# Peptides against a protein of PDB entry 3T6J, part 70

Target 1, 375 residues: chain A of PDB entry 3T6J
Amino acid sequence: PIVESYIGFIESYRDPFGSRGEFEGFVAVVNKAMSAKFERLVASAEQLLKELPWPPTFEKDKFLTPDFTSLDVLTFAGSGIPAGINIPNYDDLRQTEGFKNVSLGNVLAVAYATQREKLTFLEEDDKDLYILWKGPSFDVQVGLHELLGHGSGKLFVQDEKGAFNFDQETVINPETGEQIQSWYRSGETWDSKFSTIASSYEECRAESVGLYLCLHPQVLEIFGFEGADAEDVIYVNWLNMVRAGLLALEFYTPEAFNWRQAHMQARFVILRVLLEAGEGLVTITPTTGSDGRPDARVRLDRSKIRSVGKPALERFLRRLQVLKSTGDVAGGRALYEGYATVTDAPPECFLTLRDTVLLRKESRKLIVQPNTRLE
Target 2, 372 residues: chain A of PDB entry 3T6J as posed
Amino acid sequence: PIVESYIGFIESYRDPFGSRGEFEGFVAVVNKAMSAKFERLVASAEQLLKELPWPPTFEKDKFLTPDFTSLDVLTFAGSGIPAGINIPNYDDLRQTEGFKNVSLGNVLAVAYREKLTFLEEDDKDLYILWKGPSFDVQVGLHALLGHGSGKLFVQDEKGAFNFDQETVINPETGEQIQSWYRSGETWDSKFSTIASSYEECRAESVGLYLCLHPQVLEIFGFEGADAEDVIYVNWLNMVRAGLLALEFYTPEAFNWRQAHMQARFVILRVLLEAGEGLVTITPTTGSDGRPDARVRLDRSKIRSVGKPALERFLRRLQVLKSTGDVAGGRALYEGYATVTDAPPECFLTLRDTVLLRKESRKLIVQPNTRLE

## One batch from the design tools (peptide; aimed at target 1 Y13 P82 H150 H263)

Design b2_p23_8_s4 (made by RFdiffusion4, then SolubleMPNN; from b2_p23_8, 13 letters changed)
Fold by OpenDDE base, seed 2:
Structure b2_p23_8_s4 (fold): chain B 375 residues (1-375), chain A 23 residues (1-23)
Amino acid sequence: as target 1 above (375 residues)
Amino acid sequence: MTLVAGPVYRLPSTSEEDFENYF
């Protein structure tokens, strides 16, 4: 077997300022069969990047073909085990040197396991579909998230010599219609500049890329889905994200106005964006469970994903990227923290919903790392 | 014959810090 490993200070999620990496490492075996799917995605990456809702001037100047491998984990050491990885985490290096993507296949397989009776917050009619397509939709989402999420976008930089990596006279900010007015100066990085929101903001951008691009027929084709299956995968992917946004409330601490998980905060933000879109796209309804205690149902109108959801996500995702590219921390913070704010304001009453989420919470899981076998 | 990793298992956790995600 082909063995891959990495070790070092890599992910900064445990640093409140998003700067210091946690020491982690893994040893894994390459899953050749699953890797082939991601190779097809890589082959289409340059084309798919053009489908993202920002001008080419806000995308990397040169596409660098990344590696994308599916790995079966033998051992993982860290505070949490990821399902996918994009490294390095330095945007400048990603932009100039490239990056590598990995999917932890056997970890994803665990994530796909769902018991219908334990599946919370979904309509009964959606549960079987969700169970059927959760795995495939998650594969799509992770692939897009890593490769085209984390792997996309340009940072505008002025180097130590005063040179810009963009044409100040011709590049237009699509949000303002004006020339670029802010950028990263020498020594400034994404993490250093955006600090406390950097990790979650980037995760939100990557998740949004996944949702946005999964609507593209070519993406579903790459993963082997066509026709009704493709539509179901799309629906379940979006449904999963909306549900995740509700579940995310578990990771909010009202007393501290703090989010304890970057990905979950990101998912809540996306939920808020899609709720704001209105028109019945997303509905969260408080209910009473069979046990007589509070419950909730998330409904996503699949017929409105493209007509309502996509445009809302497009605008939001573009805004995320533009603010990131231009190093506009004030604008970025205002946007992101605005959507990340949790109140009990109607109609959603998120703090009340949080109580429901906590009430319905399942015990967290420990990952038991596997042994090897001969097949 | 191919050497492959076995399945990953999820057991109840007593830690609030344990999570499964992607980065």
Scores: peptide ipSAE 0.134, ipTM 0.737, DockQ to the pose 0.129
OpenDDE base, seeds 1, 3, 4, 5: peptide ipSAE 0.074, 0.115, 0.069, 0.090; ipTM 0.690, 0.742, 0.690, 0.728; seed 1 fails the geometry check

## One batch from the design tools (peptide; aimed at target 1 H145)

Design b2_p24_1 (made by RFdiffusion4)
Pose (drawn by RFdiffusion4):
Structure b2_p24_1 (pose): chain A 372 residues (1-112, 116-375), chain P 24 residues (1-24)
Amino acid sequence: as target 2 above (372 residues)
Amino acid sequence: SEPSHAVESLVHPSFPTHASPERL
């Protein structure tokens, strides 16, 4: 459509429980030139789902060209203006017919070297160069194969299923599936507090995982003297964001104040656990003399160590999502999402530095439409 | 056209993609 639109109580992020949605609405025009560079990603999107750490039976049944667009926003009502979105928020529809992927083009043009804290003098160079371009990649993947992948196991009214039980097996356990989503049950209704952050974490992780693929970069025009940097800046940005996320964690209430930032911290911790000097957090000192930190990501070890930690992680997340296993899901997540002062990082002590170097986000003014 | 109102941005260079609002 020339004009793209949508509205309702949709994103569930701000419900302390995680079920009730917050009202919003938007009207934006579809840009053509930048969209083809996405519709490309849609065309070849079919194959990639099978590159995911879980078998094809643990994935959605068919596939689709649901849609991927680039929208110049006119009116976005509500609290915020996301860079990209995958909707409608009803999973059943995501699997049965389809969903849509939205990359807002003109919001970007808004959001783009001393404020590059927790990086090094190198780094920030590659950051300034490849952040913008890589942003499109991470968004595309986050939206398309982030939430586009995965399958829900639901018990329909009768004792039957939405799938064939005897032929489905859990790779982690080896048994046959003993858990699932029953009638009326949904992602939010079960995982609740964690559902948003958990799902987002999965999407971003698939983001990096498939951001390691030559083809996607060929779609975005990255290869050779190019294919490096973008991938690096992407991962580096992910680990740095994992550091900045401490600001949005409340230690007194042992509670996270956001899904994205928490998820990013979790991915950071998983990478730190992979060890092998791949990632480091150094309690340095800024030129101003105050405290500071430098995030160190060895790029040569990205495929040899980090990728395994990823596909193992995604495999577990997805496995627990399909069977709807909350116990495992939480125990696997809230354990990773835990914030403590234990070394050789001391996140509780780092958080202060993160708050000192903290940033306050900008404001986006919007135009109106007068009737003549 | 004229400016109607302002909204806080969920997108920031320091984030891979964007961030969600704070919880209530």

Design b2_p24_1_s1 (made by RFdiffusion4, then SolubleMPNN; from b2_p24_1, 15 letters changed)
Fold by OpenDDE base, seed 1:
Structure b2_p24_1_s1 (fold): chain B 375 residues (1-375), chain A 24 residues (1-24)
Amino acid sequence: as target 1 above (375 residues)
Amino acid sequence: PEPAYSVPSQVSPLLPVHETPLVD
């Protein structure tokens, strides 16, 4: 078996400023079968990057083919176990050596073990479909999230010598129609500049890339889905995201006006974007459970994913990228925090919904170290 | 803080911090 491992100060999600890594490490074994799917995705990555909703000038100048492997984790030491990882953290290494994408396959499998009767906030007619396709849709989402989400986009930089990595005279900001007016200076990084929102913002961008690109037939084909199955995978992926946006409220602390989990904040933001799109795309309905206590249902209109959802997400995702590329912290913060704000304003009444979410809170899953055997 | 080895309702991909801007 092929063994993968890493260790060190890597992920910064526990840093309020998103800059300092938490010491963590894992040991894992390559899942060859699943890795093959990701390799096919890698083979198509350069072309798929062109499908992202920003001009080529906002995309990386050169595509460096990354590695992408699915791993079965034997042990993980850290505060939390991710589903996927994009490394390294150092730009110089990313440029010279490339980057690596990792899917922690057996971590994802834990999320698959949901009992129908315990599945909250979904309509009954969606539950079976959700259970069936949650796993496969996660594989798609993680692959896209890591490879084409985190692996996409260009930062406009002026180096210490005053040179730009873009043509200042010809590159146009698609949102403003003007020349580029802001960029990263020497020594500035994404994390240093966007600070408190950097991690969640980037996760939101990556998740959005996943949702956006999962609509592409080539992506579904790479993962082996065709016809009705492909459409179901798309539907469940989007449904999972909007549901996750509701579940995310658990991780909001009203008293402190803060989020305790970057990915959940990101998912809430996406929910807000899709709710804002309107036209019946997403509906959250407060209900009464069988126990007589508050409940809720999330509905996603499948027929409106492409017609309503995609355009909304496209606009939002483009805006995220443009603000990121240009280092426009003020604009980025305004946009992101606007969608990340949790109030009790109608019609959603998110603070009230939060109470419902907490009431229906499922027990957290405990991840235990598995054993492996040679056969 | 979340206890070690506990996951939320949905497991999440992660991105490590970037030390420098991505220059291509």
Scores: peptide ipSAE 0.030, ipTM 0.523, DockQ to the pose 0.082
OpenDDE base, seeds 2, 3, 4, 5: peptide ipSAE 0.027, 0.034, 0.029, 0.027; ipTM 0.512, 0.523, 0.535, 0.510; seeds 2, 3, 5 fail the geometry check

Design b2_p24_1_s2 (made by RFdiffusion4, then SolubleMPNN; from b2_p24_1, 13 letters changed)
Fold by OpenDDE base, seed 3:
Structure b2_p24_1_s2 (fold): chain B 375 residues (1-375), chain A 24 residues (1-24)
Amino acid sequence: as target 1 above (375 residues)
Amino acid sequence: PEPAYAVPSQVSPLLPVHETPLRD
């Protein structure tokens, strides 16, 4: 419909165990122009899923083509405004009705409405590109994140009758080279098994899918970018992610050794992965601001995105998926919590950087709901 | 002037759909 709405206990991000939903509701209007781009993405989804860095045996047997719509939010009630939504989260509804993806376009448009002089942690040479392409790059990222991120991957399951949804004799774990040794049993879910890391882990996987697939020319073409523009969109998307990883430190509580926001934790993890790749791909440099107080700069080497960044992300993303598919909670937790750990160890000294992030924190923006009229 | 839609710097990004083990 042209006007869409939902209400109820929807998202479980505020539940430490990722199970209990928060009461949420919205009313939104369809953005036809942007929705058309997402429809093209949906049309290519089955083919693009094959580009993900795991064996077909770890992908869904059949991709159920969802609806994907760009929405302009008129009203939203909840603890936070999402950039995108994949609904429903109810198992019974997903089984019977499938799922729908939505991008909240006007949320994306204003999320980073920062004046150039107040844009933190970027090199001066990157600021203009960032301002120019942050919107378009977000559209790409959200589309990929929802449709091909959350919409990808298979869980290995043994049902209540003892039947497997995979061939135990032929399916090989690409990380170990061995047969599949673990799976989800009847009654087990992603949230029940991975619990405290489930939400953030899944967000990290979805964000990683976005970064990985945005490198594909077909994706950029779908969104209307080619040539130098396409490369700039890619660059800004990756730049935004590494910057977000730094900004994420705001949402870490050192005293409790925990994260307060699942997506920010995910972004920090990705930053850590890309930093680990080395070779000058990502550099975070502490600096002194014009005010004489601590500052920092994040630099992403554009020329190394494909040569250094992509392989690092590929390996990481594959590992995320394999651990998810096999229900390997121990391995998944070890991997994810390892990258999510915040210490003051050199060279990054993240706890010190956190102080800088807090010092340079932007003033809290007011959320203002728009209106619309029919002419 | 028409009201502008404004959100905080924190964009709550994309919501996962967790699949039930038996769906796939």
Scores: peptide ipSAE 0.034, ipTM 0.521, DockQ to the pose 0.123
OpenDDE base, seeds 1, 2, 4, 5: peptide ipSAE 0.028, 0.025, 0.026, 0.029; ipTM 0.518, 0.499, 0.522, 0.495; seeds 1, 2 fail the geometry check

Design b2_p24_1_s3 (made by RFdiffusion4, then SolubleMPNN; from b2_p24_1, 13 letters changed)
Fold by OpenDDE base, seed 5:
Structure b2_p24_1_s3 (fold): chain B 375 residues (1-375), chain A 24 residues (1-24)
Amino acid sequence: as target 1 above (375 residues)
Amino acid sequence: AEPAYAVPSQVDPLLPVHETPLRD
């Protein structure tokens, strides 16, 4: 088997300043079968990028084809095991050496292993579909998230010599109808400009790309789904996202008005966007569990994903990208923090729902890497 | 300062926190 590994001070999510990495390392084996699907996705990436809801002028001039590999983890040392990663974490190295996308396949399989009786916040009719398609749908989402989410979009830049990487005279902001009025200057980066919202904002954009592009038949075909199966995968992917948005409330601290996890904040934002779309697309209903204590149900109307959900997500995703490309921190912060605000306002009463989420919280899983052998 | 993030119990796709490169 092909063995891959990395080790070092890599992830900085636990650093309040987002700078210092914590120690992490893994050894993994390449899953050739799943990697082949990601390779097909990579092969279609340039075409799929054209399906994203922004003008080509806001997309990369040239798509840098990354390596995308599915790995089965043999051992992992760290505070948490991701489903997917993008490395290296140094800009200079990414520019000179390129980058690699990795999906940790057997970690995803663990996440898939949910007991039906412990599956919270879903309608009974959705539980079986969710259990059946959670894994496959997550593979689709991770692939799109990493490759076409994080891998998409152009930043408008003026270099130290005053040169622009875009035509100031011809490029039009699709949201304003005007010429581009802001950009990144020399020494400015995404993280330096957007600061406290940068990570979560980018994750939100990437997740949104996943939801948006998973509607494309070519994407489903790449992953081996067609017909009714493809529709079920789409449904479960969207359902998983709206459910995740509710679950995200666990990671909100009301007393401090802050989020403790970037991805979960992103998922909550997406939930808010889809709720705002209205028309019965997403419904969160407080209920009473069998134990007589508060519960909740999330319902997603399958028939409205394309008619209601897609347009709402399209508009939102375009705004995210335009604000990112132009370095419009004020606009970006206003947009993102607006959707990330958690109040107890009707009809959702999110702070009340948070109490329900905490009440129904499952214990953290312990992931143990087994011994392996060659046969 | 940005808050420290807790690792969720759920498996999560991650782009590691680092200086985001310019994209063009």
Scores: peptide ipSAE 0.022, ipTM 0.513, DockQ to the pose 0.065
OpenDDE base, seeds 1, 2, 3, 4: peptide ipSAE 0.023, 0.015, 0.017, 0.018; ipTM 0.504, 0.514, 0.500, 0.467; seeds 1, 2, 3, 4 fail the geometry check

Design b2_p24_1_s4 (made by RFdiffusion4, then SolubleMPNN; from b2_p24_1, 12 letters changed)
Fold by OpenDDE base, seed 5:
Structure b2_p24_1_s4 (fold): chain B 375 residues (1-375), chain A 24 residues (1-24)
Amino acid sequence: as target 1 above (375 residues)
Amino acid sequence: SEPAYSVPSQVHPSLPIHETPLVD
């Protein structure tokens, strides 16, 4: 088998300043079948980037084609096992050596494994579809998230010599209709400029790209889905996202007005966007469980994903990208923190729903890495 | 030429596990 590994001080998520890496390492084997799907996605990346809801001037001039591999993890050491990784983290190495996307396939298989009777917040009619298609939908979402989410969008930059990487005279901001009025100066980075919202904002953009592009038939075809199966994968992917937005409330700390997990905050923001779209697209209904205690149900109207959901997400995603590209921190913060705000205001009463989420919280899963042998 | 910019480490995690208190 093809064996891949990495080890070292890699991820800095646990550092409040995002500087110090946590020790992490894994050993994995290549899943050739799934890797082939990701390779097809990579091959279509430049074309699919054109489907994103911003002008080409806001997209990277050149897509740097990465390696994309699906791995089955044999052993993992760290505080948490990711489903997807984009490495290396050093800019100089990315420039000289390129970058690699990795999907941890067997982690995806177990990360969201839930018994039907324990599957929370879904309608009974959706549970079987969810169980059937959650795996495939996760593969689609992670692939799009990593490759075309994080891999997309241009930052407008003025270098130390005063040169711009965009034409100031011709590039128009699609949101304002005006010329570009802000950009990144020399020494400014995404993280340094957007600071406390940078990570979650970027994850939100990447997740949104996944939802948006999964509607494209070519994407589903790449992953081997057509017809009714493709539609079910789309439905479950969107359903999973809105459910995740509700589950995200677990990671909000009301007393501190902060989020403890960037991806979950991102998913809550997406839920808010889709709720705002209205028209019965997403409905969260408080219910009473069989135990007589509070429960809730999330409903997504399949028939309104394209007609209501897609346009709402399109507008939101475009705004995210434009604000990111132009380095408009004030606008970006206002937009993102607005959707990330958790209150108990009706009709949703999110703080009340949070209590329900916590009440229905699943037990911590133990991921066991068994011995593997070749036969 | 287009300047390079820093991109942080990007991880799509499994559902994280944290202690969460109820709100009174």
Scores: peptide ipSAE 0.017, ipTM 0.500, DockQ to the pose 0.038
OpenDDE base, seeds 1, 2, 3, 4: peptide ipSAE 0.018, 0.016, 0.013, 0.013; ipTM 0.514, 0.497, 0.495, 0.505; seeds 1, 2, 3, 4 fail the geometry check

Design b2_p24_2 (made by RFdiffusion4)
Pose (drawn by RFdiffusion4):
Structure b2_p24_2 (pose): chain A 372 residues (1-112, 116-375), chain P 24 residues (1-24)
Amino acid sequence: as target 2 above (372 residues)
Amino acid sequence: PAPRLLPSTAGIAGDVFPTGPFVD
């Protein structure tokens, strides 16, 4: 459509329980030139799902070209203006017929060297160069194969299923599936507090995982003297964001105030666990004399260590999502999402520095439409 | 079968920015 639109109580992020949605609406025009660079990603999107750490039976049944667009926003009502979105928010529809992927083009043109805190003098160079371009990649993947992948196991009214039971097996356990989503049950209705942050984490992780693929970069025009940087800046940005996320964590209530930031911190912790000097957090000192930190990500060890930690992580997340296993899901997540002062990081002590170097986000003014 | 209309989490990618007032 020339004009793209949508509205309702949709994104469930701000419900302390995680079910009730917050009302919004948007009207934006579809840009053509930048969209083809996405529709390309859609065309070859079919294969990639099978590169995911879980078997094809643990994935959605068919596939689709649901849609991927680039929208210049006219009116976005509500609390916020996301960079990209995958909707509608009903999973059943995501699997049965389809969903849509939205990359808002003109919001980007808004959001783009001393404020590059927790980086090094190198780094921030590659950051300034490859942040914008890589942003499209991470978004495309986050939206398309982030939530585009995965399959829910649901018990229909009768004792039958939406799948064949005897032929499905859990790679972690080896047994046959003993858990699932029963009638009326949904992602939010079960995982609740964690559902948003957990699902987002999965999407971003698939983001990096497939951001490691030559083809996607060929779609975005990155290779050779190019294919490096963008990937690096992407992962580096992920780990840095994992650091900044401490600001949005409330230690007194032992509670996270956001899904994205928490998920980013989790991915950071998983990478730190992979160890092998791949990632480091140094309690440095800023030129102003106050406290500070430097995030160190060894790029040469990206494929040899970090990727395994990823596909093992995604495999577990997805496995527990399909069977709808909350116990495992939480135990696997809230454990990773835990914030403590234990070394050699002391996140409880780092959080202060994160707050000192903290940033307040900008404001996006919007135009109106008068009737003549 | 037809899809159930039970809500779940929306997939929002990237950073989210606050909305400003309308300008004529």

Design b2_p24_2_s1 (made by RFdiffusion4, then SolubleMPNN; from b2_p24_2, 12 letters changed)
Fold by OpenDDE base, seed 2:
Structure b2_p24_2_s1 (fold): chain B 375 residues (1-375), chain A 24 residues (1-24)
Amino acid sequence: as target 1 above (375 residues)
Amino acid sequence: RPPRRLPGPTGVAGPVYPVGPLVE
């Protein structure tokens, strides 16, 4: 088998300022079959990047072919085992040297082992479909999230010599219609500039890219889904995201007005965006469970994903990218924290829903170190 | 910069995309 490993100070999620990496390491075996799907995605990456909702001037100047591998983890050391990895985290290196994507396949497999009777917050009619396509849809999401999410977008930079990596006279901000008015100065990075929101904001951008691009037939084809299956994968992917946004409330601490998990905050933000889109796209309904205690149901109208959801997400995702590219911390923070705010305001009453989420929380899943056998 | 990742079903990083919330 092909063995891969990495080790070092890698992820900064545990740093309140998003800068200091936690020591992490793994040893894994390459899953050749699943890696082949990601290789096909890589082969289409340059074209798919053009489908993202920002001008080419906000995308990387030069496409650098990344690596993408599916790995079965043998051992992992860190605070949490990821489903996917995109490295390095340095945007400058991503833009100039390229990057590597990893999907931790067996971690995903464990995550997808959900029993129907324990599946919360879904309509009964969606449960079987959700169970069937959760795994495949998440493979799609992880691939897009890592490769085209984290792997996309350009930072506007003025170097120490005063040179810009963009044409100040011709590049137009698509949100304002004006020339670019802000950028990263020498020594400024995404994390240093956006600080406390940097990680969650970037995860939100990456997740949004996944949802947005999973609507593209070519993406589904790469993963081997066509026709009704492709539509079901799309539906379940979006359904999973809106459900995740509700589940995310577990990671919000009302007393401190803060989020304890960057990805979950990101998913809540996406939920808020899709709720704001209105038109019956997403509905969260408080209910009473069979046990007589509070429950809730998330409904996603499949027929409105493309007509309502996609445009809403497109606008939001473009704003995320534009604010990121221009280093507009004030605008970015206002946008992101606005959607990340949790109140008990009607109609959603998110703080009340949080109580329901906590009441219905699943037991924490554990990953036991796998073994290998010689054949 | 450290690499970006989608958290798995365990740990502080929270669950993988399809996994429910973890309370730590």
Scores: peptide ipSAE 0.037, ipTM 0.647, DockQ to the pose 0.085; fails the geometry check
OpenDDE base, seeds 1, 3, 4, 5: peptide ipSAE 0.027, 0.034, 0.026, 0.026; ipTM 0.561, 0.640, 0.649, 0.560; seeds 1, 3, 4, 5 fail the geometry check

Design b2_p24_2_s2 (made by RFdiffusion4, then SolubleMPNN; from b2_p24_2, 11 letters changed)
Fold by OpenDDE base, seed 4:
Structure b2_p24_2_s2 (fold): chain B 375 residues (1-375), chain A 24 residues (1-24)
Amino acid sequence: as target 1 above (375 residues)
Amino acid sequence: KKPRLLPGPTGVAGPVYPVGPLVE
């Protein structure tokens, strides 16, 4: 088998300032079959990047073909096992040297194992569909999240010699209609500037890219989905995200007004964006469970994903990227923290919903190192 | 840009990087 591994100070999620990496490592075996799908995604990446809702001037100047491999993890040493990885974690290096993408396939497979009776917060009519397509939709989401999420966008930089990596005279901020007024100076990085929100903000951007681009027919074709199956994968992917946004409340600490998990905060933000879009796209309804205790249902109107959801996400995602590219920390923080705020304001009453989420909390899954054999 | 897709809700004592993608 083809074996891949990495080791080092890689991810900075445990650093409140998003700068210091946690020491981690893994050993994995290449899944050739799934890797082939990601290779096709890579082959289409340059074209798909053009579908992202920002001007080419906010995208990388030159497309650098990355590697993308699906891996079955044998062992993972770290505080948590990711579903996907995009490295290096330095935007400047991603722009100039390229990057590698990894999907941890068997980690994703663990996510597939959901019993219908334990599946919370979904309408009964959606449960079977969700169970059927959760796995495939995750594959799509992870691929897009890593390759076209983390792998997209440009930071505007003034180097140590005073040179800009963009034309100050011609590049226009699509949000303001004005010339670029801010950028990263020498020594400034994404993490150093955006600090406490950097990790969650970037995850939110990457997740949003996944949702946005999964609507593109070519993406679903790459993963082998056509017709009704493709539409179901799209629906379940979006449904999973809005459900995750509700589940995310578990990771919010009201007393401290803080989030304890960057990805879950990101998913809550996306939920808020899609709720703000209105028009019945997303509905969260408090209910009473069979046990007589509080419950809730998330409903996503499939027919409004493209008409309501996509435009809302487009606007939001563009704002995320523009603020990131220009190093506008004030604007970025205002935007992101605005959507990340958890209150008990109607109609959602998120703090009340949080109590429901906690009440319905499932036991954490344990992932055990597998055995391997030669056949 | 940080590279990980992490799962759904885990306990408060759960890892900063919860295992898997959007896992319940």
Scores: peptide ipSAE 0.022, ipTM 0.524, DockQ to the pose 0.093; fails the geometry check
OpenDDE base, seeds 1, 2, 3, 5: peptide ipSAE 0.018, 0.013, 0.013, 0.014; ipTM 0.539, 0.481, 0.506, 0.483; seeds 1, 2, 3, 5 fail the geometry check

